# Ledger of designs, part 147: peptides against a protein of PDB entry 3JWR

Target 1, 323 residues: chain A of PDB entry 3JWR
Amino acid sequence: TRELQSLAAAVVPSAQTLKITDFSFSDFELSDLETALCTIRMFTDLNLVQNFQMKHEVLCRWILSVKKNYRKNVAYHNWRHAFNTAQCMFAALKAGKIQNKLTDLEILALLIAALSHDLDHRGVNNSYIQRSEHPLAQLYCHSIMEHHHFDQCLMILNSPGNQILSGLSIEEYKTTLKIIKQAILATDLALYIKRRGEFFELIRKNQFNLEDPHQKELFLAMLMTACDLSAITKPWPIQQRIAELVATEFFDQGDRERKELNIEPTDLMNREKKNKIPSMQVGFIDAICLQLYEALTHVSEDCFPLLDGCRKNRQKWQALAEQ
Target 2, 298 residues: chain A of PDB entry 3JWR as posed
Amino acid sequence: TRELQSLAAAVVPSAQTLKITDFSFSDFELSDLETALCTIRMFTDLNLVQNFQMKHEVLCRWILSVKKNYRKNVAYHNWRHAFNTAQCMFAALKAGKIQNKLTDLEILALLIAALSHDLDHRGVNNSYIQRSEHPLAQLYCHSIMEHHHFDQCLMILNSPGNQILSGLSIEEYKTTLKIIKQAILATDLALYIKRRGEFFELIRKNQFNLEDPHQKELFLAMLMTACDLSAITKPWPIQQRIAELVATEFWEQGDQVGFIDFVCTQLYEALTHVSEDCFPLLDGCRKNRQKWQALAEQ

## One batch from the design tools (peptide; made by RFdiffusion4, then SolubleMPNN)

Design b2_p10_8_s4 (from b2_p10_8, 5 letters changed)
Fold by OpenDDE base, seed 1:
Structure b2_p10_8_s4 (fold): chain B 323 residues (1-323), chain A 10 residues (1-10)
Amino acid sequence: as target 1 above (323 residues)
Amino acid sequence: YIPPSEVVIS
């Protein structure tokens, strides 16, 4: 395709030029081509291209395939969300110095998972899928959409000309896929809520050990969530705009719940209760975000900008809630 | 406490 030719022939700017190591990064002014170039740079600077012998054309095709399998008619859970999740992962690995704590396979898996974690998202949550009796709800009992996202990820990885993992041994391939699956499934916030207590307790007791396989798995799950929610850490103008996108998607779901399911939507998904957004954001930050970024900062102090950003945005939302 | 998945506005 013309798009593939253009991407494959393009000079890839440095990470410094692209500012992809910044926790304050914004994609708002980037073209789709530029987001793809950023993604190539992430793979290159993490040494994934070299270590796993990726062909440049195959990587380019894979990136474009992933981008293509996000829906354009979804306000928030689209390619830009996945790209921003991956960028936060890259920043956490590089600027946050988490790269030094992980294996190359774990890094490879996390980056693929971040880019793929919401593939073919439909703009509705698992609760809606269950209540609407969608065919996917018959296949999976829990984390319905996350299972679907992984299935889409696997489909792309196995598609002709998209096999970026072809340079791996059989054992490396199996390990990578296992980690990808676990990472994508971990983006279900219900699972985060279930598991986070163990992580926080390990940190509190100073018993956290990445050499323990179970604790490693737990950490990777927490890191995925931290990147998935990272919009809340961005500078206020960026965070506020992203919050508007999320609200739009939630209101769209609420409208569908009324029309299709004859259900009164919750306040979060109720278009008529837009005035409650500031207080709901404060609640979200307190209940979900703060402890996570605090714990992550304890694992690596260089991740502090995420925590600081979250705290600053809490103050901004609180000020709006008091008006 | 299960924060409603609904609270994720970002």
Scores: peptide ipSAE 0.055, ipTM 0.828, DockQ to the pose 0.327; fails the geometry check
Fold by OpenDDE base, seed 2:
Structure b2_p10_8_s4 (fold): chain B 323 residues (1-323), chain A 10 residues (1-10)
Amino acid sequence: as target 1 above (323 residues)
Amino acid sequence: YIPPSEVVIS
C-alpha cells in the first residue's frame, strides 16, 4: 500500500526528537504516520529490531496492521490509546530504568502487548458484552474482551508479511507469546484488583524479588496496568482531554445500555451525570492509581514522574469537585 | 469479582 511505502521509506527521528522517553508525552499533535514512526523508534531503541532480526518492511506492515485493527468510531479505546500505552511502556523501560530489570523477550512481549492489548475494542466493557449476550461471551467467561484482543494480536502476528517474530527460536517464540497473552489479559482491571494486593504486600515487606518467576509475572502485569492507565499521570491539559474521551466512550455505552438493554446506566456511564466526573476521577485515583504508581516507584525511583503526575491530577480533579 | 464501572475512569 501507499501507506506502507511511505512509512517504510521514511526517516525515523530519534527518540529525543520524538520525545517518546518523556512521561509527559502527548500524541495529540502527531499524525498517524508519526505515531507509526514513534513505534518503530521504540522497537529500535529497545534493541528489538537487531536482537530479533526484524525486517524493516515487516515491522512497518505489522504496525500498520495493528493500527488498522483498532476502530475509528471508538472515542478512547483506539489506536491512540494503544500507542500511548506503548509509549508509556517505552518511557518506563528507558527513563524509568526498568529495561535493566527485564529480559529482551519480556521487553519484546510487553511492547507488542501494549500496542495490541485493545485490538478491535468496541467501546464497551466486559459487563456490556456479557449482558448483551454477544457471541464473544459464548467463547470466554471472564476477561472476554482481553481474550479477544489477544486473539486479534495472534491473528496479526501470523498474517503474511506481519510476522515480526519470525527471527525467534521456537522456544523464544513460545515464551514471547505466553508473556504477550499474560500481559494482555492483565489489562482486565478486575484481574488487577484481584492481584495487586500481593504485589503491594511484597513491596511493603521489602520482599519483592524479580528473580522469582511468579513475582516477575506479577510485576509485568502491574507494569501493563500502570501503562494502560498512564493517561491519569499526564500533564493536566492532556489528562483532562483524555478524560473527556473516556467519558464520551462511557456515555456512548450508557446510551446503548438504555436503548439496547433497557437499563439505567451507572453514574460513570450516564451522560446526565457528567457533573460527577471530577469526584469520580478523585475516587478512581485513590482506589486504583495511587498505590500502583507508589509501588512502581518503589521498584524503580525513576518512575516517580508517573506518581507525581497522578498526584497533581488528583489535586486538579479535587479542586473541580469542590466547585 | 467485577469491579464497579465507577472505578474505571483512566
Scores: peptide ipSAE 0.048, ipTM 0.820, DockQ to the pose 0.451
Fold by OpenDDE base, seed 4:
Structure b2_p10_8_s4 (fold): chain B 323 residues (1-323), chain A 10 residues (1-10)
Amino acid sequence: as target 1 above (323 residues)
Amino acid sequence: YIPPSEVVIS
């Protein structure tokens, strides 16, 4: 395609030029091509291209395939969200120095997972999918969309000309896919809530050890969630704009819940309750975000900007909630 | 995202 030719022939700017190592990164000003270039840079600078002998054209095609399999008519859970998740992962690995704590396969898996974790998202949550009796709800009992996302990821990885993992041994391939699956599934916040207590307790007791395979898996899950929710850590103008996108998507779901399911939506998804957004954001930060970024910062102090951003945004939302 | 004390939403 013309897009592939353009991407494959383009000079890929440095990570410094692209600012993709910054936790404060914003994609708002970037074209789709530039987001793809950023993605190439992430793979390159993490040594994934070299270590796993990726062909440039194949990587380009894969990136474009992933991007294409996000829906453009979804306000938040689109390519830009996936891209921002991956960028946060990249920043956490590089600037946050988490790269030094992980294997190359884990890094490879996390980056692929971050980019793929919401593939073909429909702009509705698992609860809606279940209540609407969507065909996907017949396939999976829990984490319905996350299983679908992984299936889409696997489909793309196995598609002709998109096989960025072809340089891996059979064992490496299996390991990578396992980690990708676990990472994508970990983005189900229900699973996060279920598992986070174990992680926080290990941190609290100073017993956290990445050499333990179970704890490693747990950490990767927490890291994925941290990147998936990283919009809450962004500078206030960026965070506020992303929150508007989230609200738009949630309100769209709420509207559909009224029309299609004949139910009153929850406040979060109720367009008529827009005035509650600030207080709900405070609650979200307190219930979900703060402890996670605190724990992550404990694992790697260089991740502090995420925690700091989250705290600052809590203050901003609290101020709005008091008005 | 998630409601403060209610159902998990992602």
Scores: peptide ipSAE 0.057, ipTM 0.822, DockQ to the pose 0.158; fails the geometry check
Fold by OpenDDE base, seed 5:
Structure b2_p10_8_s4 (fold): chain B 323 residues (1-323), chain A 10 residues (1-10)
Amino acid sequence: as target 1 above (323 residues)
Amino acid sequence: YIPPSEVVIS
């Protein structure tokens, strides 16, 4: 395609030029082509292209395939969300200095997972999928969409001309796929809630050890969540805009819940309760976000900008809630 | 936006 030709022929700017190492990064001003260029830079600077002998054209095709398999009619859970998740992962690995704590296969898996974790998202949560008796709900009982996302990821990775993992040994390939699957499944916030206590307790007790395979797996899951939720850490104008996108998608679901399921939506998904957004955001930050970024900062102090951003945005939301 | 409870989203 013309898009592939353009991407493959383009000079890829440095990470510094693209500002993709910044925790304050915003994609708002970037074209789709530029997001793809950023993605190439992430793979390159993480040494993934060299270490796993990726062909440039194949990587370009894969990126475009991933982007294509996000829906355009979904307000938030689209390519830009996946891209921002991956950018946060890149920033956490580089600026946050987590790269040196992980293997190349883990880094490879995390980056692929971040880009792929919401593939073919329909703009509705698993509860809606289940209640609507969608065919996917017949295939999976838990983490319905996350299983689907992984299936989509696997489909793309195995598609002709998209096989960015072809340079891996059989064992490396198996390991990478396992980590990708676990990472994507970990983005189910329900699983995060179930597992985070173990992580926080390990941190609290100073018993956290990345050399332990179980703790490594747990950390990768927490890191995925931290990147997935990283919009809450962005500078206020950016975070506020992203929050509007999330609200739009949730309100769209709420409208569908009324129309298709004949139910009253929860406050979070009820556009008539828009005035509750600030207080709900404070609640979200307190219940879900703060402890995670605190724990991540304990693993690597260079991740502090994420925690600081989250705290600052809490203050902003609280101020709005008091008006 | 994510509620402070168990939510199935991503």
Scores: peptide ipSAE 0.058, ipTM 0.821, DockQ to the pose 0.141; fails the geometry check

## One batch from the design tools (peptide; made by RFdiffusion4, then SolubleMPNN)

Design b2_p11_3_s1 (from b2_p11_3, 7 letters changed)
Fold by OpenDDE base, seed 5:
Structure b2_p11_3_s1 (fold): chain B 323 residues (1-323), chain A 11 residues (1-11)
Amino acid sequence: as target 1 above (323 residues)
Amino acid sequence: SELERLRELLA
């Protein structure tokens, strides 16, 4: 395709030029091509291209395929969300110095998972899928969309000309797919809530050890969530704009819930209660975000900008809630 | 709970 030709022939700017190592990164000004270039740089600077002998054209095709399999008519859970999740992962690995704590296969899996974790998202949550009796709800009982996202990820990875993992041994391939699956499934916030207590307790007791396979798996799950939710850590103008996208998607779901399911939406998805957004954001930060970024900062102090951003945005939302 | 509500939203 013309798009592939353009991407494959383009000079890939440095991570410094692209600012993709910054926790304060914004994609708002970037074209789709530039987001793809950023993605290539992430793979390159994490040594994934070299270590796993990725062909440039194949990587380009894969990136474009992933992007293509996000829906354009979804306000928040689209390619830009996936891209921002991956960028936060890259920043956490590089600037946050988590790269040195992980294997190359784990890094490979996390980056693929971050880019793929919401593939073919439909702009509605698992509860809606279940209540609407969607065919996907018949296939999966829990983490319905996350299973679907992984299936889409696997489909792309196995598609002709998209096989970025062809340089891996059979064992490396199996390991990578396992980690990808676990990482994508971990983005179900219900699973985060279920598992986070174990992680926080290990940190609190100073017993956290990444050399333990179970704790490693737990950490990768927490890291995925931290990147998935990282919009809450962004500079205030960026945070506000992303919050608007989230609200738009949630209100769209609420409208559909009323129309299609004949139910009153929850406050978060109720367009009529938009004035509650600031207080709900404070609640979200307190209930979900703060402890996670605190714990992550204890694993690596260089991740502090995520925690600091979250705290600053809490203050901003609280100020709005008091008006 | 507010937490359950948040789970439903992000998941």
Scores: peptide ipSAE 0.054, ipTM 0.808, DockQ to the pose 0.283; fails the geometry check
Fold by OpenDDE base, seed 3:
Structure b2_p11_3_s1 (fold): chain B 323 residues (1-323), chain A 11 residues (1-11)
Amino acid sequence: as target 1 above (323 residues)
Amino acid sequence: SELERLRELLA
């Protein structure tokens, strides 16, 4: 395609020029081509292209395939969300110095997972999928969408001309896929809530050890969630804009719940409750986000900008809630 | 209730 030719022939700017190492990064001003260039730079600067002998054209095709398999009619859970998740992962690895704590296979898996974690998202949550008796709900009992996202990820990885993992040994390939699956499944917030207590307790007791395979897996899950939710850490103008996208998608679901399921949506999904967004954001930060970024900062102090951003945005949302 | 709402949103 012309798009592939343009991407493959383009000079890829440095990470510094692209500002993709910054936790304050925004994609709002970037074209689709520029997001793809950023993605190439992430793979290159993490040494994944060299270490796993990726062909440039194959990587370009894979990136474009991943982008293509996000829906444009979904307000928030689209390519830009996946891209921002991956950028936060890259920033956490580089600026946050998490790279030094992980293997190359783990880094490879996390980056692929971040880009792929919401593939073919329908703009509705697992609860809606279950209640609507969608065919996907018959295939999976729990984490329905996350299983679907992984299936889509696997499909793309196995598609002709998209096999970025062809340079891996059989053992490396199996390990990578295992980690990708775990990482994508970890983006189910229900799973995060279930597992986070163990992570926080290990941190609190100063017993956290990344050399323990179970704790490593737990950390990778927490890191995925931290990147997935990273919009809450962004500078206030960026946070507000992303919150509007989230609200739009949630209200769209609420409208469908009324029309298709004949139910009154929850406040979060209810367009008529728009005035509750600030208080709901405060609740979200307190219940889900703060402890996670505190714990992550404990693992690596260089991740503090995520925690600081979250705290600052809490204050801003609280001020709006008091109006 | 708020946690349940958040679970529904992010899950």
Scores: peptide ipSAE 0.055, ipTM 0.810, DockQ to the pose 0.197; fails the geometry check
Fold by OpenDDE base, seed 2:
Structure b2_p11_3_s1 (fold): chain B 323 residues (1-323), chain A 11 residues (1-11)
Amino acid sequence: as target 1 above (323 residues)
Amino acid sequence: SELERLRELLA
C-alpha cells in the first residue's frame, strides 16, 4: 500500500526528537504516520529489531495492521490509546529504568501487548458485552474483551507479511506469546483489582523480588495496568482532553444501555451527569491509580513522574469537584 | 465504597 511504502521509506527520527522517552508525551499533534514512526523507534531503541532480526518492512506492515484493527468510531479505545500505552511502556522501560530489570523477551512481549491490548475494541466494557449477549460472551466467561484482543493480536502476528516474531526460536516464540497473552489479559481492571493487593503487600514488606517467576509475572501485569491508565498521569491539559474522550465513550455506552438494554446507566456512563466527572475522577485516582504508581515508584524511583502527574491531576480534579 | 462501585463497573 501507499501507506506502507511511505512508512517503510521514511527516516525514523530519534527518540529524543520524538520525545517518546518523556512521561509527559502527547500524541495530539501527531499524524498517524508519525505515530507509526514513533512505534518503529520504540522497537529499535529497545533493541528488539536487532536482537530478534526483524525485517523493517515486516515491522512497518505489522504496525499498520495493528493500527488498522482499531476502530476509528470509538472515542477513546482506539489506536491512539494503544499507542499512548506503548509510549508509556517505552518511557517506563527507558526513562523509568525498568528495561534493566526485564529480559529482552519480556520487553518484546510488553511492547507488542501494549500496542495490541485493545485491538478491535468496540467502545463498550465487558459488562455490556455480557449483558447484550454478544457472541463473544459465549466464547469467554471472564475478561471477554481481553481474550478477544489477544485473539486479534495473534491473528495479526500470524498474518502473511506481519510476522515480526519470525526471527525467534521456537522456545522464544512460545515464551513471548505466553507473556503477551498474560499481559493483555492483565489489562482487565477487574483482574488488576483482584491481584494488586499481593503486589502492594510485597512492596510494603520489602519482599518484592523480580527473580521470583510469580512475582515477575505479577509485576508485568501491574506495569501493563500502569501504562494502560497512564493518561491520568499526563500534564493537566492532556489529562482533561483524554478525560473528555473517555467520558464520550462511556456516555455512548450509556446511551446504548438505555436504547438497547433498557437500563439506566450508572453515573459514570450517564450523559446527564457530566457534573459528576470531577468527583468520579478523584475517586478513580484514589481507588485505582495512586497506589499503583506509588508501588511502581518503589520498584523504580525513576518512575516518579507518573506518580507526580497522578497526584497533580488529583488536585486539579478535586478543585473542580469543589466548584 | 468507591472501590466497590468501581469493581461493579469494571466487572
Scores: peptide ipSAE 0.048, ipTM 0.794, DockQ to the pose 0.162
Fold by OpenDDE base, seed 4:
Structure b2_p11_3_s1 (fold): chain B 323 residues (1-323), chain A 11 residues (1-11)
Amino acid sequence: as target 1 above (323 residues)
Amino acid sequence: SELERLRELLA
């Protein structure tokens, strides 16, 4: 395609030029082509292209395929969300110095997972899919969308000309896919809530050890969630804009819940409760986000900007909730 | 609970 030709022939700017190492990164000003260039840079600077012998054209095609399999009519869970999740992962690995704590396969898997974790998202949550009796709800009992995202990821990875993992041994391939699956499934917040207590307790007791395979898996799950939720850590103007996108998507679901399911939506998805957004954001930060970024900062102090951003945004949302 | 609200948001 013309798009592939343009991407493959383009000079890829440095990570510094693209600012993709910054936790404060915003994609708002970037074209789709530039987001693809950023993605190439992430793979390159993490040494994934070299270590796993990725062909440039194949990587370009894969990136474009991933981007293509996000829906344009979804307000928040689109390519830009996936891209921002991957960028936060990249920043956490580089600026946050988590790269030194992980294997190349784990890094490869996390980056692929971050980009792929919401593939073909439909702008509705698992609860809606289940309640609407969608065909996907018949295929999967739990983490319905996350299983679907992984299936889409696997489909793309196995598509002709998109096989960025062709340089891996069979064992490396199996390991990578396992980690990708676990990472994508970890983005189900229901699973996060179930598992986070173990992670926080290990941190609190100073018993956290990445050499333990179970704890490694747990950490990768927490890291994925931290990147997936990283919008809450962004500078206030960016946070506000993303919160609007989230609200739009949630209100769209709420509208569909009223119309299609004949149910009253929860406050979070109720357009009539727009005035509660600031207080709900404070609640979200307190219940879900703060402890995660605190724990992540304990694993790597260089991830502090995520925690700091989250705290600052809590203050901003609290101020709005009091007006 | 606030947790249930969040589960509904993110699930």
Scores: peptide ipSAE 0.054, ipTM 0.809, DockQ to the pose 0.203; fails the geometry check

